# Designs tried in a protein design run: peptides against a protein of PDB entry 7RZF. Part 90

Target 1, 358 residues: chain A of PDB entry 7RZF
Amino acid sequence: PFQEEHLKQLYKIVPIKDIRNLYVTFPIPDLQKYYKSNPGHYLGHLIGHEGPGSLLSELKSKGWVNTLVGGQKEGARGFMFFIINVDLTEEGLLHVEDIILHMFQYIQKLRAEGPQEWVFQECKDLNAVAFRFKDKERPRGYTSKIAGILHYYPLEEVLTAEYLLEEFRPDLIEMVLDKLRPENVRVAIVSKSFEGKTDRTEEWYGTQYKQEAIPDEVIKKWQNADLNGKFKLPTKNEFIPTNFEILPLEKEATPYPALIKDTAMSKLWFKQDDKFFLPKACLNFEFFSPFAYVDPLHCNMAYLYLELLKDSLNEYAYAAELAGLSYDLQNTIYGMYLSVKGYNDKQPILLKKIIEKM
Target 2, 358 residues: chain A of PDB entry 7RZF as posed
Amino acid sequence: PFQEEHLKQLYKIVPIKDIRNLYVTFPIPDLQKYYKSNPGHYLGHLIGHEGPGSLLSELKSKGWVNTLVGGQKEGARGFMFFIINVDLTEEGLLHVEDIILHMFQYIQKLRAEGPQEWVFQELKDLNAVAFRFKDKERPRGYTSKIAGILHYYPLEEVLTAEYLLEEFRPDLIEMVLDKLRPENVRVAIVSKSFEGKTDRTEEWYGTQYKQEAIPDEVIKKWQNADLNGKFKLPTKNEFIPTNFEILPLEKEATPYPALIKDTAMSKLWFKQDDKFFLPKANLNFEFFSPFAYVDPLHSNMAYLYLELLKDSLNEYAYAAELAGLSYDLQNTIYGMYLSVKGYNDKQPILLKKIIEKM

## One batch from the design tools (peptide; made by RFdiffusion4, then SolubleMPNN)

Design b2_p13_8_s4 (from b2_p13_8, 10 letters changed)
Fold by OpenDDE base, seed 4:
Structure b2_p13_8_s4 (fold): chain B 358 residues (1-358), chain A 13 residues (1-13)
Amino acid sequence: as target 1 above (358 residues)
Amino acid sequence: EEVRVYEFGEPLR
């Protein structure tokens, strides 16, 4: 495990690829024994959230970050890390200290709000859905994975241990949150901009890097991270499916989509699933407009409209995706195409939100 | 979420 001398360190790393990444790493206790409560997943879910009031939303609004991932990572036996990883923009590379300040402001928000049982319940439900409707994997990969995880979990739980949450443990959440402090931080910045500015070479891969102590003044700034009013806990995910009923096959089920509605304004084709028997649907809508492709101006206006529509739907996209729903919007020569896919239970909610934004 | 952590030294596949 890292000792005190390994904390509050900054690593500037030269990548082979042209990438810009920030890794903010916290040593944490080994959480493997707590897999039934998985406090690291709870924190990863919130810190890695992409909805309104999230850390990512704020950092994106500033043009500093493209993507954010938060969660626990295995170390060696007996210790773990909690890592916040972001893909940096060119501008974000200039604002690393401020990005990390925002991370600590969000963490401070989590401390102020305390552990939320409803958030745990959502994680539990999402994981249960993911487990229950897990797709078939390639046997070779699956068996290799299972063989690996047998080192960590009881044989009877090996299939469920990575998915099924059982216990809300606010004490463990608080314990992990207490480790997410500036005094316990390791920072790595990965950028080609450090080429020729490094003084060390990693032994195994020849990676060039520089190690520096983070200045005490910077640590103090992060320690004094206040509550940022832009940060909010996510709202409840309304897209989490609760109904998994598979309707019986209709007596007149056709092997192909059947035209079930034909009007002057709409045609509807329906095909019931007769193969997979999953509580999932695919809703495809083609909207016809004679104006969508009449000339280059209208074509570009239709394109711009869809881009604006997609942007307006970003608030729902992440929550829907977490719940196993997706949508797609495309321009066509006839107008526009909308697809909504995933668990059928909450598709009407997502569809309604899309239509309300249109 | 799988934290794709760049392990210091391992190329991010």
Scores: peptide ipSAE 0.006, ipTM 0.420, DockQ to the pose 0.103
Fold by OpenDDE base, seed 1:
Structure b2_p13_8_s4 (fold): chain B 358 residues (1-358), chain A 13 residues (1-13)
Amino acid sequence: as target 1 above (358 residues)
Amino acid sequence: EEVRVYEFGEPLR
């Protein structure tokens, strides 16, 4: 485990690839025994959230960060890490201290709101859906994975332990959240801009790096992180499926799509699933417009329209994706194509939101 | 995407 002398350290690392990454790492206790409550997953879900009022939303709005991942990572027996990793823009590389300040402001917001049982319930429901409808994996890889996790979980629970949540433990959430403090931080910045500015070489991979102590004034600045009114807890995820009923196969079910509606303005083809028997559907819409490809101007306008439409749907895209829904929007020479895929229960909600933005 | 976090730490002897 890291000792006090290993905390409040900044590492400047030279990558082989042209990448810009920030890693903010917190040593935490081993949470393996708490897999039924999984407090690290709860915090990772909130810190890594991409919706309105999230940490990522604010950092993206400033042009500093492209992507954010938050969560627990295994160390060795007896300790773990909580890591917030971001992909930095060129501008973000200049604002690392402010990015980390925003991280601590979000963490402070989580402290102020306290543990939310409804958030835990959403995580539980999402994980239960993911477990119940898990895709088939390659047997060799799956067997090797199961053999590995048998060292950590009871035999009876080995298949469920990574998915099924059972216990809401606000005490454990608060315990982990209490470790996410500036005095417990390790910062790594990965950028080619540090080439020729390093003084150490890592023994195993030859990675060039520089280690520096984070100034006490910077630590104090992060410790005094106030509540930022832009940060909010996510809203309830309306896309989480609750109905998994599979309708009986119709006696006249065709192996190919059948035309079930034919009008001057629309054709509808339908095929019932006769192979997978999953509570999932694929909705595909082709919209025809004589203007979509009439000239280069209209073609570019149709393209720009779809890009703006996609941008306007970003507020729903993440919540839908978490719930196992996806959409795709494409330009065609005839107009536009829309696809909505995933659990059929909440597809009408997503489709309605897409149509309302169109 | 599983972010492979490269921990640059001294090997725990």
Scores: peptide ipSAE 0.007, ipTM 0.443, DockQ to the pose 0.067
Fold by OpenDDE base, seed 3:
Structure b2_p13_8_s4 (fold): chain B 358 residues (1-358), chain A 13 residues (1-13)
Amino acid sequence: as target 1 above (358 residues)
Amino acid sequence: EEVRVYEFGEPLR
């Protein structure tokens, strides 16, 4: 485990690839025994959330971060890490201290709101869906994985332990949150901008790096992170499927899409799933407009329209994706293509939101 | 090749 001397350290690392990453790492207790409540997953879900009022949303709005991942990472037996990893912009590389301040402001928001049972329930439901409709893995890889995890979980639970949540444990969430403090932080910045500015070489891979102590003034600044009013807990995910009923095959089911509606303004083709028997659907819409590609101006306007539409849908995209729904919007030479895919139960909700924004 | 940043000998995945 990291000792006090290993905390409050900044590592400037030179990558081989042209990447800019920030890793904010906290040592945490071994949470493996708490797999039924998985407090690290709860915190990872919130810290890694991409919706309005999230950490990522705010950092993106400032142009500092492209992507964010938060969660627990396995260490050795007896300890783990909680890591917040972000992909930095060039501008974000100049604002690392402020990015980390925002991380601590978000963590303070989580402390102020306290553990939310409804968030746990959403995580539970999402994981249950993921387990129930898990894709078939390659037998060799799956067997090897199961053999490995048998060291950590009871035989009876080995298949479910990574997915099924059983217990809401606010005490454990608070315990992990208490470890996410500036005094426990390790920071790594990965950028080619540190080339020629390093003084150490890693023994195993020859990675060039510099290690510095984080100034006490910076630690204090992070310790005094106030509540930022821009940070909010996510809204309830309305896209989580609750109905998984599979309709029986129609007696007249065709092996190919059948035209079920033909009007002056629309044609509808339908094909029932006769192969997979999943509570999923693919909705595909082709919108025809004689103006879409009539000239370069209209083509660019159609492109701009779709980019603006996608931007306006970002508020729903992440929540839908978490719930196993996806959409795609593309320009065609004839107009526009929309696809909505995933669990059929909540597709009408997503489709309605898309159409209302159009 | 993913630049594996190693912290204390383990790849930061």
Scores: peptide ipSAE 0.000, ipTM 0.399, DockQ to the pose 0.072
Fold by OpenDDE base, seed 2:
Structure b2_p13_8_s4 (fold): chain B 358 residues (1-358), chain A 13 residues (1-13)
Amino acid sequence: as target 1 above (358 residues)
Amino acid sequence: EEVRVYEFGEPLR
């Protein structure tokens, strides 16, 4: 385990690839025995959230970060890590101290709001859906994975333990949050800009790096992180499916789509699933416009319209994706194509939001 | 998503 002397350290690392990454790591207790509550997953869900008022949303708005991942990672027996990893822009590389300040502001927001049972319930429901409708894995990989996790979970729970949440434990969430402090931080910055500025070489891979103590003044700045009014807890995810009913196959079900509506303004084709029997649907819409591809100007306008539409839908895209819904918007020579895929229960909600933005 | 972070530094003893 890391001792106090290993904390408050900054690593500047030279990558082989042209990448810019920031890793903010916190040592935490071993949470393996608490897999039924999984407080690290709860915190990872919130810290890694991409919706309005999220850490990522604010850092993206400043042009500092492209992507963010937060979560627990296994260490060795008796300890774990919580890691926040971001992909840095060129500008973000200049603002690492400020990025980490925003991380601590978000963590402070989580402390101020306290553990939310509804967020735990959403995580529970999402994981239950993921388990219930999990795709078939390759037998070799699956068997090897199961053999590995048999060391960590009871035999009776080995298939469910990584997915199914059972217990809301606000005490454990608070315990982990208490470890996410500036005095307990390890920072790694990965960038080619450190080439020729390093003094150490890693033994195993030959990676060039420099290790420095984080100045006490910087630690103090992070310790004094205030509440940033831009940070908010996510809203409830309205896209989480609750109905998984599979309608019986129609007696006259055709192997091909049947034309069920034919009008001057619309044609509708329908095919019931006769193979997978999943509570999922694929809705495909082709919108026809004689103007969409009439000349180069109109083609470019149609393209710009779709890009703007996609940008305007970003607020819903993440929440829908978490719930196993996706959409796609494309220009065609005839107009526009829209696809909505995933669990059929909440597809009408996503579709309505798309159409309202259009 | 499970962050596969490579730890850089001394081997965790």
Scores: peptide ipSAE 0.006, ipTM 0.400, DockQ to the pose 0.079; fails the geometry check

## One batch from the design tools (peptide; made by RFdiffusion4, then SolubleMPNN)

Design b2_p14_1_s1 (from b2_p14_1, 7 letters changed)
Fold by OpenDDE base, seed 5:
Structure b2_p14_1_s1 (fold): chain B 358 residues (1-358), chain A 14 residues (1-14)
Amino acid sequence: as target 1 above (358 residues)
Amino acid sequence: EERLKSVESWIKEL
């Protein structure tokens, strides 16, 4: 376990690759026994959220961060870490203290809102979907993985323990959230900009680094993190599938797409899945416009239109992705291509959102 | 969680 002397430390690390990363690490208790509630997953889901009002959304809006990952990580025996990792821009590298301030502002928002059972339920449902429809793994790797996790879970639960949430434990969420404090922080900044400015070498990999104590004034600044009005809890994810019914094969099902609608304005081809038997569909739309490629101006206008459309759909992209839905929008020489893929249950909702933005 | 494991493989030893 980290002693007090190991907390409030800043590590400046020189990478081999040209990368800029920030790691904000908190020591937390071993949560393995709480796998049925998984409070670290709940917090990781919120802190790592990419929707409007999220930590990432705000940090991206500042131009400081490209990506964010939040979650629990195994430590040594008897303790874990909660880590917030961000990919830094060049500008973000200059604003590390402010980035961490925003992290603590978001954490403070989570404290103010308290544990939300509906968020837990979404995590539960998402994990249940992931478990039920997980891809086949290579048998050797899968067996080795299962053998490894038998040390942590009852035999009867070993297949489900990593996925299935069973218990909403607001007390455990609060307990973990109480460990996410500035006085418990370890910060690592990874950048080539520290080359020639380090005084230590890591024993195992020869990584050059410098260790510094975080100044008390900086810790105090983070401790006094206020509520930033830009941070909001995510809205309910309307794309989470609930219906997984597999329709029976039609007697006249063809091995290729059949034309099922032919009108002056539209043709529709349909192919029923006769191979995978998953509650998934692929909706592909090709839109034709005589103006799409008539001249360079129209071509550029069509491009700009799609870029604006994509930007306007960003608010749904993350929620859809979490729910196992994806969309793609492309310019074609004839007009536009739209694809919607994933679980079929909520595809109409996503499609409606796309069409409403068009 | 899995993405964290891949990116942090080199920080595990600090």
Scores: peptide ipSAE 0.014, ipTM 0.560, DockQ to the pose 0.070
Fold by OpenDDE base, seed 3:
Structure b2_p14_1_s1 (fold): chain B 358 residues (1-358), chain A 14 residues (1-14)
Amino acid sequence: as target 1 above (358 residues)
Amino acid sequence: EERLKSVESWIKEL
């Protein structure tokens, strides 16, 4: 475990690739024994959330961050880390202190709201879906993975332990939140902008870096992080599938798409799944407009329309993705293309949201 | 990816 001398440190690292990353790392206890409640997953789900009122949404709105990942990672010898990693914009690189302040404001919001059983239930349901419909892995890799995790889990649970949540433990969530404090922080900034500004070289890879103590005034600023009214818990994910019924194969099912509707305004083709037998569907819509590609102006208007539509759907995109739903919107020379894919149960909800924004 | 893992491993080993 890191000693006090390793806490409140800032590392400026020169990458080989042109990347800008911020890593905010907190030493935490080993949570392996709590796999049935997985408090680090609960916190990673919320901190890493991409919906309205999320940490990422606010940092994106400021133009500072492109992507955010939050979660626990294994450490050495019975400790773990909680890491918040962001991809920085050029502007975000200038606002690292303020980005970290917003992280602590969001963490403070999580403390103020307390552990939410409904959020745990969503995590449980999502993980159960992921387990039930997990793709087949390469046998060699899977066997090696299972052999490795047999050191951590009972034999009877080894297949389920990484997925199936069983226990809501608000006490453990609070315990981990208590470790996510400025006094327990390690910060690494990765940017080529530090080239020629480093004084140390890492022994194994020759990575150039500079280590600095974070000023006490900055630590105090983060310790005094208030509630930011822009941060909100996510709404309930309406896209989580609950019905996994597989409809029987129709007696007249063709091996190719059949035309099931033909009208002056629409044609509908249908193909039942005869191979995978999954509770999934692919809905593909091609919209035809004589105006879509008539001239450069109309082409640009059609492009702008889809960009605005995508922007208006951003509030649902992440929640849908978590629930195993996706959509795609593309311009075509004839008009537009819409695809909705994933678990069929909640596809009508997502499709309705798309149509309401159109 | 591997070099990012290296930086992450380095941050973990310090």
Scores: peptide ipSAE 0.007, ipTM 0.497, DockQ to the pose 0.055; fails the geometry check
Fold by OpenDDE base, seed 1:
Structure b2_p14_1_s1 (fold): chain B 358 residues (1-358), chain A 14 residues (1-14)
Amino acid sequence: as target 1 above (358 residues)
Amino acid sequence: EERLKSVESWIKEL
């Protein structure tokens, strides 16, 4: 276990590649025995959320961070880590203290709201979908993985333990959240800007680094993190599929798309799945406009329109992705292309939102 | 991914 002397430390690390990363790490108890409730996954889902009012949304709005990952990670025997990792911009590298302040403000928001059973239920449902429709892995890799996790889970549960949530444990969520404090933090900043400013070398990889104590004033600043009104819990994910019914293959089903609607303004082609038998669909729309590519101005306007449309859809993109839905918007020489893919149940909801923004 | 492993291994070893 980390002793008190290993806490509140800052590591400045020189990478081989030109990368800028921040790792904010908290020692936490071993949560393996709590896999049925998985409180670390609950917190990782919220801290790593990319929707409106998320930590990432605020840090992106400031131009400090590109990506954020939050979650539990295996440590040594008898403990784990909770890690918040961000990809830093050049500007973000100058604002690391403020980035971490925002992390603690978000964590404080989670404390103020308390554990939410509906969020747990969404995690449960998402994981159940992921388990049920999991792609076939390479047998050798899968067998090796299963052999490894047999050390952690009962034989009867080894296939389900990483996916199926069974118990809402607000007490364990609060317990983990109580470990996410400034007094329990280890910070690592990875940047080439530390080249020639290091005094230590790591033994295994020869990585150059500097270790410094985080000033008590900085720790106190983070301890006094207030509630930032920009941080909000996510809204309910409306894209989570609930209907997985597979319709029977039609007697007239052809191996090729059939024209099922032909009008002056639209043609519709349909092909039923005869191979995969999954509750998934691919919707493809080609929009034709004589103005889309008539001259360079119209071409650029059509491009700008799609970029603005994509930007306006960002609020739904992450929630849709979590639910196994995706969309793609492209300019074509004839107009625009829209694709919506994934579980068929909530595709109409996503499609409606796209059309309403168009 | 591999670099994340090295930094993470480094964080684990310290």
Scores: peptide ipSAE 0.017, ipTM 0.539, DockQ to the pose 0.055; fails the geometry check
Fold by OpenDDE base, seed 4:
Structure b2_p14_1_s1 (fold): chain B 358 residues (1-358), chain A 14 residues (1-14)
Amino acid sequence: as target 1 above (358 residues)
Amino acid sequence: EERLKSVESWIKEL
């Protein structure tokens, strides 16, 4: 277990690859026994959220971070870490202290709001969907994985333990949140910009690094992280499927898409799934406009329109993706193409939102 | 994920 001397440390690491990463690591108790409540997953879901009012959204808005991952990781025996990892921009590399301040502001927001049972329920539902509709893995890889996790879970639960949440434990969420403090932080910055500025070499991989104590003033700054009004809990994910009914095959089901609607303004082709039998659909829309490709100006306007439309839809993209929905928007020579894919249950909701933004 | 594993492993070994 890390002693106090191992806390409040900054590592500057030289990568082999041209990457810029920040790792903010917190020692936490071993949570393996709490896999049925998985408080680390709850916190990882919120801290790693990409929607409006999220940590990532704010850090992206500043141009400092491209991606963010939050979650628990296994440590040594009887110990775990909670890690917030971000991909840094060149500008973000100059603002690491402020990035970490924002992390603590978000964590403070989570403390202020307290554990939310509805968020746990969403995690539970998402994981249940992921489990139920898990793709077939290669037998060899799957067997090896299962053999590995048999060390951690009862045989009867080995298939479900990584997915099925059973217990809302606000006490454990609060316990983990209490470990996510500046006094308990280890920071690693990975950048080639530290080349020639290191004083240590890691024995196993020859990785060059420098270790420094984080200044007490910086720790105090992070300890005094205020409630940033830009941070908000996610809204409820309206895209989480609840209906998984597979409709029976129609008697006249064709192996090819059948034209089921033909009007002056629209043609509709339909093909029922006769192969996969999943509660999923692919909706493809081709919009035809006589103006889309009439001249270079209109082409550029159509392009700009779609870019703006995509940007306006970003607020839903992450929530939809988490729920197993995706959309795609493309310019065509005839107009535009829209695709909505995934679980069919909430596709109408996503489609409506897309249309409302159009 | 793979990129994380290397640095995470390094941080765990320290």
Scores: peptide ipSAE 0.009, ipTM 0.526, DockQ to the pose 0.057

